# Ledger of designs, part 57: peptides against a protein of PDB entry 5VVV

Target 1, 276 residues: chain A of PDB entry 5VVV
Amino acid sequence: FLCGVVEGFYGRPWVMEQRKELFRRLQKWELNTYLYAPKDDYKHRMFWREMYSVEEAEQLMTLISAAREYEIEFIYAISPGLDITFSNPKEVSTLKRKLDQVSQFGCRSFALLFDDIDHNMCAADKEVFSSFAHAQVSITNEIYQYLGEPETFLFCPTEYCGTFCYPNVSQSPYLRTVGEKLLPGIEVLWTGPKVVSKEIPVESIEEVSKIIKRAPVIWDNIHANDYDQKRLFLGPYKGRSTELIPRLKGVLTNPNCEFEANYVAIHTLATWYKSN
Target 2, 276 residues: chain A of PDB entry 5VVV as posed
Amino acid sequence: FLCGVVEGFYGRPWVMEQRKELFRRLQKWELNTYLYAPKDDYKHRMFWREMYSVEEAEQLMTLISAAREYEIEFIYAISPGLDITFSNPKEVSTLKRKLDQVSQFGCRSFALLFDNIDHNMCAADKEVFSSFAHAQVSITNEIYQYLGEPETFLFCPTEYCGTFCYPNVSQSPYLRTVGEKLLPGIEVLWTGPKVVSKEIPVESIEEVSKIIKRAPVIWDNIHANDYDQKRLFLGPYKGRSTELIPRLKGVLTNPNCEFEANYVAIHTLATWYKSN

## One batch from the design tools (peptide; made by RFdiffusion4, then SolubleMPNN)

Design b2_p13_5_s1 (from b2_p13_5, 7 letters changed)
Fold by OpenDDE base, seed 1:
Structure b2_p13_5_s1 (fold): chain B 276 residues (1-276), chain A 13 residues (1-13)
Amino acid sequence: as target 1 above (276 residues)
Amino acid sequence: FEKARQRYIEAAL
């Protein structure tokens, strides 16, 4: 069971010292996972093709080593979906080289994220792939196999919540393709019925699990505040029955942008997890 | 704002 934090917000990323402090807290609270996915980290999303510099490499190596020291699984995410051409072998090779570099830093767990992108493919991709889901699954499976089938590999769908599914969760052709064609060793991220789910009912998890043919990992936006700069979410983790735990592969909270605001959010997630 | 980011914000509110 993956339990911890995803740094998955828009806005200023956390600094390396904050991330190291997070690892100390995660270990202390008996949580086990950190997903590196900061939307405004340039080489994560907007400039995903760009290799890390020597200085950036040293920082990431140090961060990954710190995660290992505190027995936290470090998952490196990349979000190529803004402008990748799926059918272009050069794009696939560029993605492989980027993940090879991160592997050399000592990273062993990875994620491909296709959240917050348009559902449209370019003309070249439409000639090769039957649908957007087929294109995403193809590259994800190829990368997963290329990396030697790592123990932890995550996929974030474009339809990552109930409200983004067309026509709905159980009948989505997109999610059906993901469920049927995504290799079984790849985990699927999900935010619940909504982008920010006040509640995540057990029945809603059973519904999505059926179509994706696996238990999801919750990307939980309950404490996310990147969508409203006037708000801080300082309350406890709530609106999730502990009956979800045996029905999930994990829960990763995407909390407030302000690192110092997240004590209650993360601590109460840990209490919730240990209560099962 | 990126169109993608704006879609997220609108759906999150």
Scores: peptide ipSAE 0.612, ipTM 0.944, DockQ to the pose 0.819
Fold by OpenDDE base, seed 4:
Structure b2_p13_5_s1 (fold): chain B 276 residues (1-276), chain A 13 residues (1-13)
Amino acid sequence: as target 1 above (276 residues)
Amino acid sequence: FEKARQRYIEAAL
């Protein structure tokens, strides 16, 4: 069971010292996972093709080593979906080289994120793939296999919540393709019925699990505040039955942008997780 | 804002 934090918000990413402090807190609270997915990290999303500099490499190596020191699984995410051409072998090779570099930093767990992108493929991809889901699954499977089938590999679908599913969760051709074609060793991220789910009913998890043919990892936006800079979410982790725990592969909270605001959010997630 | 970011914000509110 993956339980911890995804740094998955828009806005200024946390600094390395904050991330190291996070690892200390996660260990102390017996959480086990950090997903590196800051939307405004340039080489994560906007410039996903760009290799890390020597200085950036040193920082990431240090960060990954710190995660290991605190027994936190460091998952490196990349979000190529804004402008990748899935059918272009050069793009696939570029993605492979980027993930090879991160592997050299000592990273062993990875994620491919296709959240917050258009559903439309370019003309070249439409000639090769029957759907957007087929394109995403193809590259994800290829990368997963290329990396030697790492123990933890995550996929974030474009339809990552109930409200983004067309026509709905159980009838989504996109999610059906993901469920049928995504290799079984790849985990699927999900935010619940909504982008920010006030509640995640057990029935909603059973519904999505059926179509994706696996238990999801919750990317939990309950404490996310990047969508409203006037708000801080200081309340406890709630609206998730502990009955979800055996029906999930994990829960990663995407909390407030303000690092110091997240004590209650993360601590109460830990309490929730241990209550099963 | 990026179209992607704006879509997220609108769906999150």
Scores: peptide ipSAE 0.617, ipTM 0.943, DockQ to the pose 0.812
Fold by OpenDDE base, seed 3:
Structure b2_p13_5_s1 (fold): chain B 276 residues (1-276), chain A 13 residues (1-13)
Amino acid sequence: as target 1 above (276 residues)
Amino acid sequence: FEKARQRYIEAAL
């Protein structure tokens, strides 16, 4: 069971010292996972093709080593979906080289994220793939296999919550394709019925699990505040029955952008997790 | 790139 934090917000990424402090807290609270997915980290999303510099490499190696020191699984995410051409072998090779570099930093767990992108494929991709889901699954499976089928590999669908599913969760052709074609060793991220789910009912997890043919990992936006700079969420982790735990592969909270604001959010997640 | 962020924000509110 993956339990911890996804740094998955828009806005200023956390600094390396904050991330190291996070690992200390995660270990102390008996949580086990950190997903590196900061939307405004340039080489994560907007410039995903760019290799890390020597200086950036040193920082990432140090960060990954720190995660290992605190027994935290470091999952490196990349979000190529803004401008990748799935059918272009050069794009696939570029993605492979980027993940090879991160593997050299000592990273062993990875994620491909296709959240917050347009559903439309370019003309070249339409000639090769029957749907956007097929394109995403194809590259995800290829990368997963290329990396030697790492123990932890995550996929974030474009339809990552109930409200993004067309026509709905159980009838989504996109999610059906993901469920049927995504290799079984790849985990699927999900935010619940909404982007920010006040509640995640058990029935809603059973519904999505059926179509994706696996238990999801919750990307939990309950404490996310990047969508409204005037809000800060200081309340406890709530609206999730502990009956979800046996029905999930994990829970990763995407908390407030302000690192210092997240004590209650992360601590109460830990309490929730340990109460099962 | 900003369109992606806007889509998220609109759906989160």
Scores: peptide ipSAE 0.596, ipTM 0.939, DockQ to the pose 0.938
Fold by OpenDDE base, seed 5:
Structure b2_p13_5_s1 (fold): chain B 276 residues (1-276), chain A 13 residues (1-13)
Amino acid sequence: as target 1 above (276 residues)
Amino acid sequence: FEKARQRYIEAAL
């Protein structure tokens, strides 16, 4: 069971010292996972093709080593979906080279994220793939196999919540393709019925699990505040029955942008997890 | 890129 934090918000990423402090807190609270997915880290999303500099490499190696020191699984995410051409072998090779570099930093767990992108393929991809889901699954499976089938590999679908599913969760041809074609060793991220789910009912998890043919990992936006800078979410982790735990592969909270605000959010997630 | 962020914000509110 993956339990911890995803740094998955828009806005100023956390600094390396904050991330190291996070790992210490996660260990103290008996949590086990950190997903590196900061939307405004340039080489994660907007410039995903660009290799890390020597200085950036040193920082990432130090961060990954710190995660290991605190027994936190460091998952490196990349979000190529803004402008990747899935059918172009040069794009696939560029993605492979980027993940090879991160593997050299000591990273062993990875994620491919296709959240917050258009459902449209370019003309070249339409000639090769039957749908956008087929294109995403193809590259995800290829990368997963290329990396030697790492123990933890995550996929974030474009339809990552109930409200993004067309026509709905149970009838989504996109999620059907993901469930049928995504290799079984790859985990699927999900935010619940909504982008920010006040409640995540057990029945909603049973519904999505059926179509994706696996238990999801919750990307939990309950404490996310990047969508409204006038709000700070200081309340407890709630609206999730502990009956979800045996029906999930994990829960990663995407909390407030302000690192110092997240004590209650993360601590109460830990209490929830240990209460099962 | 701003369009991507805007889609998220609108869906989160």
Scores: peptide ipSAE 0.600, ipTM 0.940, DockQ to the pose 0.939

Design b2_p13_5_s2 (from b2_p13_5, 7 letters changed)
Fold by OpenDDE base, seed 3:
Structure b2_p13_5_s2 (fold): chain B 276 residues (1-276), chain A 13 residues (1-13)
Amino acid sequence: as target 1 above (276 residues)
Amino acid sequence: FEKARERYFKAAL
């Protein structure tokens, strides 16, 4: 069971010292996972093709080593979906080289994120792939196999919550393709019925699990505040029954942008997780 | 790029 934090918000990423402090807190609270997915980290998303510099490599190696020191699984995410051409072998090769570099930093766990992108494929991709889901699954499977089938590999769908599913969760052709074609060793991220789910009912997890043919990892936006700079979510982790735990592969909270605001959010997630 | 975060922000509110 993956339990911890996703740094998955828009806005200023956390600094390396904050991330190291997070790992100390995660270990202390018996949490086990950190997903590196900062939306405004340039080489994560907008410039996903760009290799890390020597200085950036040293920082990432140090960060990954710190995660290992605190027994935290460091998952490196990349979000190529803004401008990748799925059918272009050069794009696939570029993605492979980027993940090779990160693997050399000592990273062993990875994620491909296709959240917050347009559903329209380019003309070249339409000639090769039957749908956007087929294109995403194809590259995800290829990368997963290329990396030697790492123990932890995550996929974030474009339809990552109930409200983004067309026509709905159980009837989504996109999620059906993901469930049927995504390799079984690849985990699927999900935010619940909404982007920010006040509650995640057990029945809603049973519904999505049926179509994706696996237990999801919850990307939990309950404490996310990047969408409203006037809000700070200081309340406890709530609206999730502990009956979800046996029905999930994990829970990763995407908390407030302000690192110091997240004590209650992360601590109460840890209490929730240990209560079962 | 901005259109992507705008979709998220509108759906999160």
Scores: peptide ipSAE 0.561, ipTM 0.935, DockQ to the pose 0.937
Fold by OpenDDE base, seed 1:
Structure b2_p13_5_s2 (fold): chain B 276 residues (1-276), chain A 13 residues (1-13)
Amino acid sequence: as target 1 above (276 residues)
Amino acid sequence: FEKARERYFKAAL
């Protein structure tokens, strides 16, 4: 069971010292996972093709080593979906080289994120792939196999919540393709019925699990505030029954942008997890 | 790039 934090918000990323402090807190609270997915880290999303500099490499190696010291699984995410051409072998090779670089930093767990992108393929991809889901699954499977089938590999769908599914969760052709074609060793991220789910009913997890043919990892936006920086979410982790735990592969909370605001959010997630 | 994040922000509110 993956339980911890995703740094998955828009806005200023956390500094390396905040991330190291997070790992210390995660270990202390018996949480086990950190997903590196900061939306406004340029080499994560907008400039995903760009290799890390020597200085950035040293910082990431130090961060990954710190995660290992605290027994936290460091999952490196990349979000190529803004402008990748899935059918272009050069784009696939560029993605492989970027993940090879991160593997050299000592990273062993990875994620491909296709959240917050347009649902339209370019003309070249339409000639090769029958749908957007087929394009995403093809590259994800290829990368997963290329990396030697790492123990933890995550996929974030473009339809990552109930409200983004067309026509709905159980009938989505996109999620059906993901469930049928995504290799079984790849985990699927999900935010619940909504982008920010006040509640995640058990029945809603059973519905999505059936179509994706696996238990999801919850990307939990309950404490996310990047969409309204005038608000801080200081309340406890709530609206999730402990009956979800045996029906999930994990829970990763995407909390407030302000690192110092997240004590209650993360601590109460840990209490929830240990209450099963 | 801003248009991509707008979907998230509008759906989160």
Scores: peptide ipSAE 0.627, ipTM 0.947, DockQ to the pose 0.906
Fold by OpenDDE base, seed 5:
Structure b2_p13_5_s2 (fold): chain B 276 residues (1-276), chain A 13 residues (1-13)
Amino acid sequence: as target 1 above (276 residues)
Amino acid sequence: FEKARERYFKAAL
């Protein structure tokens, strides 16, 4: 069971010292996972093709080593979906080289994120792939196999919540393709019925699990505040029955952008997780 | 905000 934090928000990423402090807190609270997915990290999303500099490499190696020291699984995410051409072998090779670099930093767990992108393929991809889901699954499977089938590999679908599914969760051709064609060793991220789910009913997890043919990992936006800079979410982790735990592969909270605001959010997630 | 993130922000509010 993956339990911890995704740094998955828009806005200023956490500094390396905050991330190391996070790992110490995660270990202390018997949480086990950190997903590196800061939306405004340039080489994560906007400039996903760019290799890390020597200085950035040293920082990431140090961060990954710190995660290992605190027994936290460091998952490196990349979000190529803004401008990748899925049918272009050069794009696939560029993605491979980027993940090879991160593998050299000692990273062993990875994620491909296709959240917050347009649903339309370019003309070249439409000639090769039957659907957007087929294109995403193809590259995800290829990358997963290329990396030697790492123990933890995550996929974030473009339809990552109930309200983004067309026509709905159980009838989504996109999620059906993901469920049928995504390799079984790849985990699927999900935010619940909504982008920010006040509640995640058990029945809603059973519904999505059926179509994706696996238990999801919850990307939990309950404490996310990147969409409203005037708000801080200081309340406890709530609206999730502990009956979800045996029906999930994990829960990763995407908390407030303000690192210092997240004590209650993360601590109460840990209490929730241990209560099962 | 970037156009790519507009759907997220609108759905999160």
Scores: peptide ipSAE 0.610, ipTM 0.944, DockQ to the pose 0.780
Fold by OpenDDE base, seed 4:
Structure b2_p13_5_s2 (fold): chain B 276 residues (1-276), chain A 13 residues (1-13)
Amino acid sequence: as target 1 above (276 residues)
Amino acid sequence: FEKARERYFKAAL
């Protein structure tokens, strides 16, 4: 069971010292996972093709080493979906080289994120792939196999919540393709019925699990505030029955952008997790 | 804002 934090918000990423402090807190609270997915880290999303500099490499190596020191699984995410051409072998090779670099930093766990992108493929991809889901699954499977089938590999779908599914969760051709064709060792991220789910009913997890043919990892936006900089979410982790735990592969909370605001959010997630 | 993040923000509110 993956339980911890995803740094998955828009806005200024956390600094390395905040991330190290996070790892110490996660260990202390018996949480085990950090997903590196900061939306406004340029080499994560907008410039995903760009290799890390020597200085950036040193920082990431230090961060990954710190995660290991605190027994936290460091998952490196990349979000190529803004402008990748899935059918272009050069794009696939560029993605491979980027993940090879991160593997050299000592990273062993990875994520491919296709959240917050348009559902449309370019003309070249439409000639090769039957759908956007087919293109995403193809590259994800290829990368997963290329990396030697790492123990933890995550996929974030473009339809990552109930409200983004067309026509709905159980009838989504996109999620059906993901469920049928994504290799079984790849985990699927999900935010619940909504982008920010006030509640995640058990029945909603059973519904999505059926179509994706696996238990999801919850990307939990309950404490996310990047969409409203005037609000801080200081309340407890709630609206999730402990009956979800045996039906999930994990829960990763995407909390407030303000690192200092997240004590209650993360601590109460840990209490929730240990209560089952 | 990017169209992508705008969709997220509108759906999050």
Scores: peptide ipSAE 0.608, ipTM 0.944, DockQ to the pose 0.806

Design b2_p13_5_s3 (from b2_p13_5, 8 letters changed)
Fold by OpenDDE base, seed 5:
Structure b2_p13_5_s3 (fold): chain B 276 residues (1-276), chain A 13 residues (1-13)
Amino acid sequence: as target 1 above (276 residues)
Amino acid sequence: MEKARERAREAAL
């Protein structure tokens, strides 16, 4: 069971010292996972093709080493979906080289994220792939196999919550393709009925699990505040029955952008996890 | 960047 934090918000990324402090807290609270997915880290999303500099490499190596020191699984995410051409072998090779670099930093767990992108393929991809889901699954499977089938590999679908599914969760052709064609060793991220789900009912997890043919990892936006800079979410982790735990592969909370605001959010997630 | 953030905001409301 993956339990911890995803740094997945828009806005100022956490500094390396904050991330190291997070790992210490995660260990102390018996949590085990950190997903590196800061939207405004340029080489994660907007400039995903760009290799890390020597200085950036040193920072990431130090961060990954710190995660290992605190027995936290460090998952490196990349979000190529803004402008990747899935059918172009050069693009696939570029993605492989980027992940090879991160693997050289000592990273062993990875994620491909296709959240917050348009559902349209370019003309070249339309000639090769039957759908957007087929294109995403193809590259994800290829990368997963290329990396030697790492123990933890995550996929974030474009339809990552109930409200994004067309026509709905159980009938989504996109999620059906993901469920049927995504290799079984790849985990699927999900935010619940909404992007920010006040509640995640057990029935909603059973529904999505059926179509994706696996238990999801919850990307939990309950404490996310990047959508409203006037709000801080300081309340406890709630609206999730502990009955979800045996029905999930994990829970990663995407909390407030302000690192200092997240003590209650993360601590109460840990209490929730240990209460089952 | 902005368009993606706007979509996330609209879906969060």
Scores: peptide ipSAE 0.088, ipTM 0.826, DockQ to the pose 0.831
Fold by OpenDDE base, seed 3:
Structure b2_p13_5_s3 (fold): chain B 276 residues (1-276), chain A 13 residues (1-13)
Amino acid sequence: as target 1 above (276 residues)
Amino acid sequence: MEKARERAREAAL
């Protein structure tokens, strides 16, 4: 069971010292996972093709080593979906080289994120792939296999919550394709009925699990505040029955952008997880 | 970036 934090917000990424402090807290609270997915990290999303510099490489190696020191699984995410051409072998090879570099930093767990992108393929991709889901699954499976089938590999669908599913969760052709074609060793990220789910009912997890043919990892935006500068949620992790735990592969909280504001968010997640 | 934040916000409300 993956339990911890995703740094998945828009806004200023956490600094390396904050991330190291996070790992210490995660270990202390008996949490086990950190997903590196900061949306405004240039080489994560907007410039995903760009290799890390020597200085950036040193920082990432140090960060990954710190995660290992605290027995935290470091998952490196990349979000190529803004401008990748799925049918272009050069794009696939570029993605491979980027993940190879991160593998050399000592990273062993990875994620491909296709959240917050348009559902439209370019003309070249439409000639090769039957749907956007087929394109995403194709590259995800290829990368997963290329990396030697890592123990932890995550996929974030474009339809990552109930409100993004067309026409709905159980009837989504996109999620059906993901469920049927995504290799079984790849985990699927899900935010619940909404992007920010007030509640995640057990029945809603049973519904999505059926179509994706696996237990999801919850990307939990309950404490996210990147979408509203006036929002600061300091309340406990709530609206999730502990009955979800046996029905999930994990829970990763995407908390407030302000690192110092997240004590209650992360601590109460840990309490929730240990209450089962 | 901005469009992505808007979509996230719209789906959160």
Scores: peptide ipSAE 0.080, ipTM 0.829, DockQ to the pose 0.761
Fold by OpenDDE base, seed 4:
Structure b2_p13_5_s3 (fold): chain B 276 residues (1-276), chain A 13 residues (1-13)
Amino acid sequence: as target 1 above (276 residues)
Amino acid sequence: MEKARERAREAAL
């Protein structure tokens, strides 16, 4: 069971010292996972093709080593979906080289994120792939296999919540393709019925699990505030039955952008997780 | 795109 934090917000990423402090807190609270997915990290999303500099590499190596020191699984995410051409072998090779570099930093767990992108393929991809889901699954499977089938590999679908599913969760051709064609060892990220789900009913998890043919990992935006910088979500982790725990592969909270605001959010997630 | 996610989150609340 993956339980911890995803740094998955828009806005200023956390500094390395904050991330190290996070690992200390995660260990102390018996949480086990950190997903590196800061949307405004240039080399994560906007410039995903660009290799890390020597200085950036040293920082990431240090961060990954710190995660290991605190027994936190460091998952490196990349979001190529803004401008990748899935059918272009050079793009696939570029993605492979980027993940090879991160593997050299000591990273062993990875994620491919296709959240917050347009559902339309370019003309070249339409000639090769039957659908956007087929394109995403193809590259995801190829990368997963190329990396030697790492123990933890995550996929974030473009339809990552109930409100983004067309026509709905149970009838989504996109999620059906993901469920049928994504390799079984790849986990699927999900935010619940909504992007920010006030509640995540058990029935909603059963519904999505059926179509994706696996238990999802919750990317939980309950404490996310990147959409409203005037608000801080200081309340407890709530609206998730502990009955979800045996029906999930994990829960990763995407909390407030302000690192210092997240004590209650993360601590109460830990309490929730241990209550099962 | 950021604004689109922000809007999607706001609309989902």
Scores: peptide ipSAE 0.090, ipTM 0.819, DockQ to the pose 0.475
Fold by OpenDDE base, seed 1:
Structure b2_p13_5_s3 (fold): chain B 276 residues (1-276), chain A 13 residues (1-13)
Amino acid sequence: as target 1 above (276 residues)
Amino acid sequence: MEKARERAREAAL
């Protein structure tokens, strides 16, 4: 069971010292996972093709080593979906080289994120792939196999919540393709019925699990505040039955942008997790 | 709440 934090918000990323402090807190609270997915990290999303500099490499190596020291699984995410051409072998090779570089930093767990992108393929991809889901699954499977089938590999679908599913969760052709074609060793991220789910009912997890043919990892936006810079979410982790735990592969909370605001959010997630 | 986050994400594209 993956339990911990995803740094998955828009806005100023956390500094390296905050991330190290997070790992110490995660270990103390018996949480085990950190997903590196800061939207405004240029080389994560907008400039995903660019290799890390020597200085950036040293920082990431130090961060990954710190995660290992605290027995936290460090998952490196990349979000190529803004402008990748899935059918172009050069793009696939560029993605492989980027993940090879991160592997050299000592990273062993990875994620491909296709959240918050246009649902339209370019003309070249439409000639090769029968749907957007087929294009995403193809590259994800290829990368997963290329990396030697890492123990932890995550996929974030474009339809990552109930409200984004067309026509709905159980009948989505996109999620059906993901469930049928995504290799079984790859985990699927999900935010619940909504982008920010006040509640995640057990029945809603059973519904999505059936179509994706696996238990999801929850990307939980309950404490996310990147959509409202005037608000801090300081309340406890709630609206999730502990009956979800045996029905999930994990829970990663995407909390407030302000690192110092997240004590209650993360601590109460840990209490929730240990209650089962 | 969802619509606010959705709009923020769309504006970041």
Scores: peptide ipSAE 0.081, ipTM 0.815, DockQ to the pose 0.133

